# Peptides against a protein of PDB entry 4Z5W: the designs that were tried, part 174

Target 1, 305 residues: chain A of PDB entry 4Z5W
Amino acid sequence: IPDVFLELNKLWYFSAQSNLFNGEMPRSLSNSRSISLLSLRNNTLSGQIYLNCSAMTNLTSLDLASNSFSGSIPSNLPNCLRLKTINFAKIKFIAQIPESFKNFQSLTSLSFSNSSIQNISSALEILQHCQNLKTLVLTLNFQKEELPSVPSLQFKNLKVLIIASCQLRGTVPQWLSNSPSLQLLDLSWNQLSGTIPPWLGSLNSLFYLDLSNNTFIGEIPHSLTSLQSLVSKENAVEEPSPDFPFFKKKNTNAGGLQYNQPSSFPPMIDLSYNSLNGSIWPEFGDLRQLHVLNLKNNNLSGNIP

## One batch from the design tools (peptide; made by RFdiffusion4, then SolubleMPNN)

Design b2_p24_7_s2 (from b2_p24_7, 9 letters changed)
Fold by OpenDDE base, seed 1:
Structure b2_p24_7_s2 (fold): chain B 305 residues (1-305), chain A 24 residues (1-24)
Amino acid sequence: as target 1 above (305 residues)
Amino acid sequence: SPPPQPTPEDNTGGIHTFSDTSSS
């Protein structure tokens, strides 16, 4: 990318995604006073990520995902006082989340999906201080770590939590009960154990629950049949709209489905590929908004209602 | 018999925020 952005003093939006751009991010771009939305995703950009937050006073959205950037996560990002959305997916950092992110009050949506992030305990301890954080995606990190169950963890405004494919150990953490606005929870493809906690059914905004491909045991909590968001449409919950798309593989050989918004996900309960026992509750029939109920590959018995 | 554990290569599921660039 040419270093010409100093001349583009009115540039508000720059999208150069899905090209063949290589080299470092232009310094003039890193110092742009006018830019609000920057998307350079799906290129071959390299070097250290550096943003001059004192200059980039209008920066609100940053998508650098799927690039060849290296080095540390920029610790100065919290100084970008308007920066709300960050997608750093598929950047191989091999790092921990910087402690400076405790001060990242502008942050609303963060993805480090497949970014070789380490120390989930530190990451969650830091990110809980982001008072405006609504969307957190940490898929494909923290390999074989333990999901912390520290009751003091508080994500009060969290609407979307995705921590899939980490091979995480532990149980469904009670601190999630401190997130009453949670709409989407994906903890799939981990090594989570224990029982599915009944308090999950008290998350009145939860329309998408994926606990598939874990080691959960016991019965399906009856409280899941009373998930208010799946019973009625009456609670039009304000949906988080991060400036980055979500992807989910449908089949091993099919291209990933793109979801531009969390609302594009079908209302779902996926508990498949666990060791759950007992019966399927007939009261799942009360979940009139539910599109997908996946209970396959468990130890369930009795009648299908 | 316990359900076959998915193979390590198949063990990547869930939602993420990067496109599967099919290496065409």
Scores: peptide ipSAE 0.468, ipTM 0.839, DockQ to the pose 0.582
Fold by OpenDDE base, seed 4:
Structure b2_p24_7_s2 (fold): chain B 305 residues (1-305), chain A 24 residues (1-24)
Amino acid sequence: as target 1 above (305 residues)
Amino acid sequence: SPPPQPTPEDNTGGIHTFSDTSSS
């Protein structure tokens, strides 16, 4: 990428995604006063990520996903006072979340999917201080760590939490009950155990629940048949989506489906590939907005309602 | 029998925010 962005003093949006750009990010781009939206995803950019936050006063969205960047997560990002959305997916940091992120009050959406992030306890302890954090994606990190159950953890404004494919141990943490605005929860493809907690059914905005491919036991909580977002359409709050797309593989061999916003996911309860027992509640029929109910590969018995 | 636990290599399930480059 040429170092010409100093001359582009009116550049608001720069998207050069899905190209073959290599080398370091241009210094003039890292110092752009005009740029608001920067997407360089799906390139071969390398070196350390550096942004001059004192210069980049208009930066609101940063997508650097799927690049060959190295080094530490930039600790100065909280100084970018308008920066809301960050996608650092598939950047191999081999790092912890910087402590400076406690002060990241502008942050609304963060993804570190497959970024070799370590220490989930520290990450969640830091990120809970981000009062405006609505979307958190941490899929494919924290290899074999334990999902913290610390009751003091609080994500008051969290709407989307995705921590899939981490081989996480532990139980569904009660601190998630402190997120009453939670709309989408994906904890699939972990080693989570215990029972599915009944308080999940009290999350009135929860329209997408994926607990599949874990080691959950016991009965399906009857409270899941009372999820208000799945009973009626009235609670479908269109909220500002992250400036980055989401991807989900349907089948092991199929390309990932792209979802431009969390609301584009079908309303779903996926409890498949666990050790759940008991019956399927007939009251799942009350969930008129539910598109997908996946209970396969469990120890369920009785009649299918 | 307990359902087969997914192998670590196949543990690419769930939602993420990167596109699979595997279609090249």
Scores: peptide ipSAE 0.450, ipTM 0.822, DockQ to the pose 0.588
Fold by OpenDDE base, seed 5:
Structure b2_p24_7_s2 (fold): chain B 305 residues (1-305), chain A 24 residues (1-24)
Amino acid sequence: as target 1 above (305 residues)
Amino acid sequence: SPPPQPTPEDNTGGIHTFSDTSSS
């Protein structure tokens, strides 16, 4: 990318995603006072990520996903006082979340999906200080670590939590009950064990629950039949979506389906590929908004209601 | 017997925020 952004002093939006750009990010771009939204995802950009936050006073969204950047996560990003959305998916950092992110009060949406992030305990301890954090995607990190169950962890404004495919050990953490506005939870493709906690049914905004491909045991909590968002439409507060899309493969041979907003996901309970036992509750019939109930590959018995 | 785990070929991997545009 040419170093010409000093001349583009009125440039508000720069999207150059899905091109063949290589080399480092231009210094003039890293110092742009006008840019609000920067997307360079799906390129071959390299070097260290550096942004002059004192210059980039209008920066609100940053998407650098799927590039060949190296080095540390930029610790100065919290100094970008208007920066809300960050997508650093598929950048191989091999790092921990910087301690400076405790001060990242502008942050609303963060993705490090498949970014070789380490130390989930430190990451969650840091990110809980981000009071405006609504969307957190940490899929394909923290390989074989223990999911912390520290009750003091608190994500008050969290709407979307995705920590899939980490081979995480542990149980469904009690600190998730401190997120009463949670709408989408994906903890699929881990090594989580124990029972599914009944308090999940108290999450009145939870319309999408994926606990599939774990080692959960016991009965399906009856409280899941009372998930208010799946009983009635009244509480579907469409909150502002993150500026980055979500992807989910429907089939391995199919291209990943793109979801531009969390609300584009069908209302779903997926508990498939566990060791759950007992009956299917007939009260699942009360979930009038539910589109997908996936209970396959468990040890369930009795009558199908 | 524990239910069969999906094969790696059935690994949907959950939700993520990168496109699988491996340009073949």
Scores: peptide ipSAE 0.463, ipTM 0.833, DockQ to the pose 0.524
Fold by OpenDDE base, seed 2:
Structure b2_p24_7_s2 (fold): chain B 305 residues (1-305), chain A 24 residues (1-24)
Amino acid sequence: as target 1 above (305 residues)
Amino acid sequence: SPPPQPTPEDNTGGIHTFSDTSSS
């Protein structure tokens, strides 16, 4: 990418995603006073990520996903006082979340999906201080770590939590009960164990639950048949979605489906590929807004309602 | 020969925020 951004003093939005750009990010871009939205995802950019937050006073969105950046996570990002959305997916940092992120009050949406992030306990301890954090994606990190169950963890404004494919051990963490606004939970493709907790059915805004491909045991909690968002059409206030898309791999096709907003996911309960037993509750029929109920490959018995 | 153990990539699913570059 040419180093010409000093001349572009009115540049508000720059998208150069899905190209063949290589080398380092231009220094003039890292110092742009005008830019609000920056997307360079799906390139071959390299070197360290550096942003001059004192200059980049209008920066609100940063997508650098699927690049060859190296080094540490930029600890100065909390100094970008308007920065709300960050996508650092598929950047191999081999690092922990910086302690400075405790002060990241502008942050609303964060993805480190497949970024070789380590120490989930430290990551969650730090990120709980981000009071405006609504979307957190940590898929494909923390390999074989234990999902912390510390009851003091509090994500009070969290809407979307995705921590899939980490081979995480532990149970569904009780601290998620402190997130009453949770709409989407994906903990699929882990080694989570124990029972599915009944308090999940008290999350009135939860319309998407994926606990598939774990080691859960016991009965399906009857409280899941009373998920308010799946019983009635909530007038979901369209909250501002993250500026980055979501992807879900389908089992059969090489191309993941793209979802531009969390609300574009079908209302779903997926408990497939566990060790759940007991019956299917007939009261799942009360979930009039439910599009997908997947209970495949469990130890369930009795009649199909 | 024992069946090839599924690569860690074969046992991955759920939602993420990167596009598979393999479709180009």
Scores: peptide ipSAE 0.467, ipTM 0.830, DockQ to the pose 0.363

Design b2_p24_7_s3 (from b2_p24_7, 8 letters changed)
Fold by OpenDDE base, seed 4:
Structure b2_p24_7_s3 (fold): chain B 305 residues (1-305), chain A 24 residues (1-24)
Amino acid sequence: as target 1 above (305 residues)
Amino acid sequence: GPPPQPTPSDNTGGIHTFSDSSSA
């Protein structure tokens, strides 16, 4: 990418995603006063990520996903006072979340999916201080760690939590009950155990629940048949979605489906590939907004209602 | 019996925010 962005003093949006750009990010780009949205996703950019936050006063969205960047996560990002959305997916950091992220008050959406992030306990302890954090994606990190159950963890404004494919141990953490605005929860493809907690059915905004491919035992909580978002069309005020797309692989041979916003996911309960027992509740028929109920590969018995 | 554990290469699912290179 050429170092010409000083001359582009009116450039608000720069998207150069899905190209063949290599080398370092241009210094003039890292110092741009005008850029609000920067997307360089799916390139071969390298070096350390550096942004001059004192210069980049208009930066609101940053997508650097699927690049060959190296080094530490930039600890100065909280100084970018308008920066709301960050996608650092598929950047090999091999790092912990910086302590400075406790002060990241502008942050609304963060993804580190497949970024070799370590220490989930520290990550969650830091990120709980981000008062405006609504979307958190941590898929494909924290390999074989334990999902912390510390009751002091509080994500009051969290709407989307995705921590899939981490081989995480532990249980569904009670601190998630402190997130009453939670709309989407994906904890699939872990080694989570215990029972599915009944308080999940009290999350009135929860329209998408994926607990598939874990080691959950016991009965399906009857409270899941009363998930308010799945009973009635709540006029959930669609808050602005993150500026980065989501991807879900359906089948081994199918390309990943792209979802431009969390609301594009079908209303779903997926509890498949666990060790759940007991009956299927007939009251799942009350979930008139539910598109997908997946209970396959469990130890369920009785009649199918 | 317990469902066959998917192989480590197949053990990746859930939602993420990167495009698989196979769709480019």
Scores: peptide ipSAE 0.459, ipTM 0.827, DockQ to the pose 0.550
Fold by OpenDDE base, seed 1:
Structure b2_p24_7_s3 (fold): chain B 305 residues (1-305), chain A 24 residues (1-24)
Amino acid sequence: as target 1 above (305 residues)
Amino acid sequence: GPPPQPTPSDNTGGIHTFSDSSSA
């Protein structure tokens, strides 16, 4: 990418996604006063990520995902006072979340999917201080760590939590009950154990629940049959989506399906590939907004309602 | 018996925010 962004003093949006750009991010781009949205996703950019937050006063969205950047996570990003959305997916940091992110009050959406992030306890302890954080994606990190169950953890404004494919141990953490606005929860492809907690059914905005491919035992909580977002359409809160897309693999050999917004996911309960027992509750028939109920590969018995 | 545990190579499920490199 040429180092010409000093001349582009009115450039508000720069997207150079899905190209063959290599080398470092241009220094003039890292100092742009005009840019609000920056996306360099799906390139071969390298070097240290550096942003001059004192210069980049209009920066609201940053997508650097799927690049060959190296070094540390930029600890100065909280100084970008308008920065709301960050996608650092598929950047191999091999690092912990910086302590400075406790002060990241502008942050609304963060993804570190497949970024070699370590120490989930520290990450969640830091990120709980981000009062405006609505979307958190941590998939493919924290390999074989324990999901912290610390009751003091609080994500008051959290709408989307995705921590899939981490091989995480532990149980569904009670601190999630402190997130009454949660709409989408994906904890799939972990080693989570214990029972599915009944308080999940009290999350009135929860329309998408993926607990598949874990080691959960016991009965399906009857309270899941009373999820208000799946009973009635009236609770569909239109919230501003992150400026980055979501992806879900349909099959092991197929390309990922792209979802531009969390609301584009079908209303779903996926509890498949666990060790759940007991019956399928007839009251699942009350979930008139539910598109997908996946209970396969469990120890369920009795009648199908 | 318990369902076969997915192999470590199969643990690529769930939602993420990167495109699969197979389309480049």
Scores: peptide ipSAE 0.477, ipTM 0.843, DockQ to the pose 0.600
Fold by OpenDDE base, seed 5:
Structure b2_p24_7_s3 (fold): chain B 305 residues (1-305), chain A 24 residues (1-24)
Amino acid sequence: as target 1 above (305 residues)
Amino acid sequence: GPPPQPTPSDNTGGIHTFSDSSSA
């Protein structure tokens, strides 16, 4: 990418995604006063990520996903006072989340999916201080770590939590009960154990629950049949979606489906590939908004209602 | 025992925010 951004004093949006750009990010770009949205996703950019937050006063969205950046996560990003959305997916940092992110009050949406992030306990302890954090994606990190169950963790404004494919051990964390606005939870493809907690059914906004491919035991909690968002058409408040798309593969051989908003996911309960027992509750019939109920590959018995 | 967990083939396990290079 050429170092010409000093002359582009009116440049508000720069998208150069899905190209073959290589080398380092231009210094003039890292010092741009005008840029609000920056996307360089799906390139071969390298070197260390550096942004001059004192200069980049208009920066609101940053997508650097799927690049060859190296080094540390930029600890100065909280100084970008308008920065709301960050996508650092598929950047191999091999790092912990910086302690400075405790001060990241502008942050609303964060993804580190497949970024070789380490220490989930530290990550969650830091990120709980981000009072405006609504979307958190940590898929494909923290390999074989334990998901912390510390009840003091508080994500009061969290709406989307995705921590899939981490091989995480532990149980469904009780601190999630402190997130009453939670709409989408994906903890799939871990090594989570224990029972599915009944308090999950008290999350009135929860329309998407994926606990598939874990080691959960016991019965399906009856409280899941009373998930309010799945019983009634509450007005899906068009919540400000993150400035980055979500992806989910349906099948091993299929390309990833793109979802531009969390609300584009079908209302779903996926408990497949566990060790759940007991019967299917007939009261799942009350979940009139439910599109997908996946209970396959469990130890369930009795009649299908 | 738990049913054999299918090995997540690359990028099949859960929601993420990166596209596979083959589908862009």
Scores: peptide ipSAE 0.454, ipTM 0.832, DockQ to the pose 0.500
Fold by OpenDDE base, seed 2:
Structure b2_p24_7_s3 (fold): chain B 305 residues (1-305), chain A 24 residues (1-24)
Amino acid sequence: as target 1 above (305 residues)
Amino acid sequence: GPPPQPTPSDNTGGIHTFSDSSSA
């Protein structure tokens, strides 16, 4: 990418995604006063990520995903006072979340999916201080760590939590009950154990639940048949709108399906590939908004209602 | 015996925020 962005004093949106750009990010781009939305996703950019937050006063969205950047996570990003959305997916940091992110009050949406992030306990302890955080994606990190169950963890405004494919140990953490606005929860493809907690059915905005491919035991909580968002459409909840798309792979041979917004996900309960027992509750028939109920590969018994 | 634990490469699922290079 040429170092010409100093001359582009009216540039508020720059999208150069899915190209063959290599080398470092241009220094003039890292100092742009006009840019609000920056997407360089799916390139071969390298070096350390550096942004001059004192110059980049209009920066609201940053997508650097799927690049060859290296080094530490930029600790100065909280100084970008308007920065709301960050996608750092598929950047190999091999790092912890910086302590400075405790001060990241502008942050609304964060993805580190497949970014070699370490220490989930420290990451969640830091990120709970981001009072405006609505969307958090941490898929493919924290390999074989324990999901912290510390009751003091609090994500008051969290609407989307995705921590899939981490081989995480532990149980469904009770601190999620402190997130009453939670709409989408994906904890699939971990080593989570214990029972599915009944308080999940009290999350009145929860329309998408994926607990598939874990080691959960016991019965399906009857409270899941009373999820208000799946019973009626009356809960018009403000949706999180991150500036980055989501992807879900349906099978090993298909490309990932793209979802531009969390609302593009079908209303779903996926509890497949666990060790759940007992019956299927007939009251799942009351979930008139439910599109997908997946209970396959469990130890369920009795009649199908 | 317990079903073979799928290999870590086969055990990648859930939602993420990157496109696989095969979807470009």
Scores: peptide ipSAE 0.463, ipTM 0.829, DockQ to the pose 0.490

Design b2_p24_7_s4 (from b2_p24_7, 11 letters changed)
Fold by OpenDDE base, seed 5:
Structure b2_p24_7_s4 (fold): chain B 305 residues (1-305), chain A 24 residues (1-24)
Amino acid sequence: as target 1 above (305 residues)
Amino acid sequence: SAPPQPTPEDNTGGIHTFSDTSSA
């Protein structure tokens, strides 16, 4: 990418995604006062990520996903006072989240999906201080770590939590009950154990629950039949979605389906591929908004309602 | 009986925020 962005003093949006750009990010781009939205996703950019936050006063969205960047996560990003959305998916940092992210009050949406992030305990302890954090995606990190169950962890405004495919150990953490605005939870493809906690049914905004491919035991909590968002069409005020898309594979051989908004996911309960027992509650029939109920590959018994 | 292990075909891997660049 040429170093010409100083001349482009009115450039508000720069999208150069899905190209073959290589080398470092231009210094003029890292100092742009005009840019609000920057997307360089799906390139071969390299070097260390550096942004001059004192210059980039208009930066609101940053997508650098699927590049060959190296080094540390930029610790100065919290100084970008308008920066709301960050997608650093598929950047191999091999790092912990910087302590400076405790001060990242502008942050609303963060993805480190498949970014070789380490120490989930430190990551969550830091990110809980981000009071405006609504979307957190940490899929494909923290390999074989333990999901912390520290009750003091608090994500008050969290709407989307995705921590899939980490081989995480532990149980569904009680601190998640402190997130009453949670709409989408994906903890699939881990090694989570214990019972599914009944307090999940108290998450009135929860329309998408994926606990599939874990080692959960016991009965399906009856409280899941009373998930308010699945009983009634509450006009969930569609809050502004993250500026980055979500992807989910349907099949191993299929390209990932793109979902531009969390609301584009079908209302779903997926508890498949666990060790759950007992009956299917007939009160699942009260979930009039539910599109997908996946209970396959469990030890369930009795009558299908 | 151990729960049936997910088949490779069932490996959705969960939700993520990167596109698989299909190697065209």
Scores: peptide ipSAE 0.470, ipTM 0.831, DockQ to the pose 0.493
Fold by OpenDDE base, seed 4:
Structure b2_p24_7_s4 (fold): chain B 305 residues (1-305), chain A 24 residues (1-24)
Amino acid sequence: as target 1 above (305 residues)
Amino acid sequence: SAPPQPTPEDNTGGIHTFSDTSSA
């Protein structure tokens, strides 16, 4: 990418995604006073990520995903006072979340999907201080760690939580009950155990639940048949989506289905590939907005209602 | 016995949610 952004003093949006750009991010771009949205995703950019937050006063969105950047997560990002959305997916940091992110009050959406992030306990302890955090994607990190169940953890404004494919141990954490606005929860492809907690059915905005491919036991909580977002359409709060898309892969080798917003996900309950027992509740028929109910590969018994 | 659960490493068609296309 040429170092010409100093002359582009009116540049508001720069998208150069899905190209073959290599080398470092241009210094003039890292110092741009005008840029609001920066997307360089899916390139071969390298070096350390550096942004001059004192210069980049208009930066609201940063997408650097699927690049060859290295080094530490930039600890100065909280100084970018308008920065709301960060996509650092598939950047191999081999790092912990910086302590400075406790002060990241502008942050609304964060992805570190497949970014070699370590220490989930520290990550969640830090990120709970981000009062405006609504979307958190941490898939393919924290290899074989334990999902913390610390009752003091609080994500009051959390709407989307995706922590899939981490081989995480533990249980569904009770601190998620402190997130009454949760719309999408994906904890699939972990080693989570215990029972599915009944308080999940009290999350009135929860329209997408993926707990598949875990080691959950016991009955399906009857409270899941009363999920208000799946009973009626009136509870679908359209909130501002992150500027980065979501991808759902059906197969590792297949291109993922792109979802530009969380609301583009089909209303779903996936409890497949667990050790759940008991009956299928007939009251699942009350979930008139439900598109996908997946209960396969469990120990369920009785009649299919 | 429940059939062995496919692992994310198994090309057997696990559904994963991501914020980026991981080219595996």
Scores: peptide ipSAE 0.045, ipTM 0.643, DockQ to the pose 0.310; fails the geometry check
Fold by OpenDDE base, seed 3:
Structure b2_p24_7_s4 (fold): chain B 305 residues (1-305), chain A 24 residues (1-24)
Amino acid sequence: as target 1 above (305 residues)
Amino acid sequence: SAPPQPTPEDNTGGIHTFSDTSSA
C-alpha cells in the first residue's frame, strides 16, 4: 500500500479487504487524522501493528483480521479515544491481552478469534474493566486452559460472548449471571464439564445458546424452557452491530456462513454432543421463537414430547 | 462407544470473525 494518506485529509473510510497487499501498513495511514473506519482484512500485511492514536482521533473501527502481522498486541490502542470495534482475528500474536486494555473505555466490540491469545484468566480480568464492551469473541485461543469461575468477574453490558474451540476446562462460570443483557453465548467445542446451570434460564435476552461439543452431565435445566427471548419477541433490543461480520462453519464442506449481525443468527439452543441425561422437557414447546433445538448425541431418555 | 473425538483440525466449531475465502 503506498504511503500517500497524509494528503488525504478527508479520507473517512478506507477498505482494502481481500486483496494481495503485502509489507507493512503505511505510516501515513497509521497517522491519519481523518480516517474513521479502517479495514485491511484478508491481506498479507506483515510487521508490527503501529497506530498513532494521538493522530488517529477519528478512528472508530479497525479490522486487520487475516493478516501476517507479528509482534505484540498494540498496548496503546486504548489511547484511540473513539475506537469502538477491533477485529484482530487470525493474527498470530502469541501473546496476552495488554494490561492497558483495562482503560479501553471506548471499546464496544473485540475479536481475537484464532489469534494465539494466551491466559484467559488475565484476558477476562482485564476486559471486565471495559465498561462499554458488548461483543467479545475469543474463539480458537487459550488452548486447554481453564475457564475462570471467579465470581468477581463482571461484564454488565455484555451482549455477545463467544469463546468456542478453545478446549477450555472448567464449568459454565457463574459470573455470566452478572451479564443480564447477554443475547448470544457460544461456549461450544470446549472441554467444559459439570451441569448446565439453571440461572442460564434467567438471562431474559438470551436467544442463542451453544454449549455443544462439551462434557456436560446431568439433566437439561427446566429453566431453559422459560427463556423469555424465546417465548416472546417483545424484548428484542436492537443495538448497533459490530462493524465486523461473524462466521459459523457448518459441518458440511460448504464455506462458512456469514452473519453480518448477531441478530441474524437463528434463535437456538444447542446442547448436542454432551453427556446430558433425563427427559426432554415438554415445555420446550412454549419456546415459540426457537428455530433450532439441538439435543443430539446425549444420553437423553424417555419420550420425545 | 465414545463418539469419535473430532480431530484437532475438525474441532474448529463455533462462531468466529475470520473468513478464509479471499473471494467474498
Scores: peptide ipSAE 0.471, ipTM 0.843, DockQ to the pose 0.516
Fold by OpenDDE base, seed 2:
Structure b2_p24_7_s4 (fold): chain B 305 residues (1-305), chain A 24 residues (1-24)
Amino acid sequence: as target 1 above (305 residues)
Amino acid sequence: SAPPQPTPEDNTGGIHTFSDTSSA
């Protein structure tokens, strides 16, 4: 990318995604006073990520996903006082979340999907201090770590939590009950164990639950048949979406389906590929807004209602 | 011959925020 952004003093939006750009990020871009939205996803950009937050006073959204950047996560990002959305997916940092992120009050949406992030306990301890954090995506990190169950963890404004494909051990953490605005939970493709907790059915805004491909045991909590968002449409608060899309693999075909907003996911309960037993509750028929109920590959018995 | 153990990538799913470059 040419170093010409000093001349572009009115540039508010720059999208150069899905190109063949290589080398380092231009220094003039890292010092742009005008830019609000920056997307450079799906390139071959390299080197250390550096942003001059004292100059970049209008920066609100940053998407650098699927690039060849290296080194540490930029610890100065909390100094970008208007920065709300960050997508660092598929950047191989081999790092922990910086302690400075405790002060990241502008942050609303964060993705480190497949970024070789380490120490989930430290990451969650730091990120709980981000009072405006609504969307957190940590898929494909924390290899074989334990999902912390520390009751002091509080994500009061969390709406979307995705921590899939981490080989995480442990149980569904009780601290998630402190997130009453949770709409989407994906903990699929881990090594989570124990029972599915009944308090999940008290999350009145939860319309998407994926606990598939784990080692859960016991019965399906009857409280899941009373999820208010799946009974009635009344609580569909359209909230500001992250500026980055979501992707879900369905089958062996390489192309994941793109979802531009969390609300574009079908209302779903997926408990497939576990060791759940007991019956299917007939009261799942009361979930009039439910599009997908997936209970396959369990030890369930009795009649199909 | 034992069937090849599925690679860690074959046992990955769930939601993420990167596009596979093969679908662009």
Scores: peptide ipSAE 0.467, ipTM 0.827, DockQ to the pose 0.362

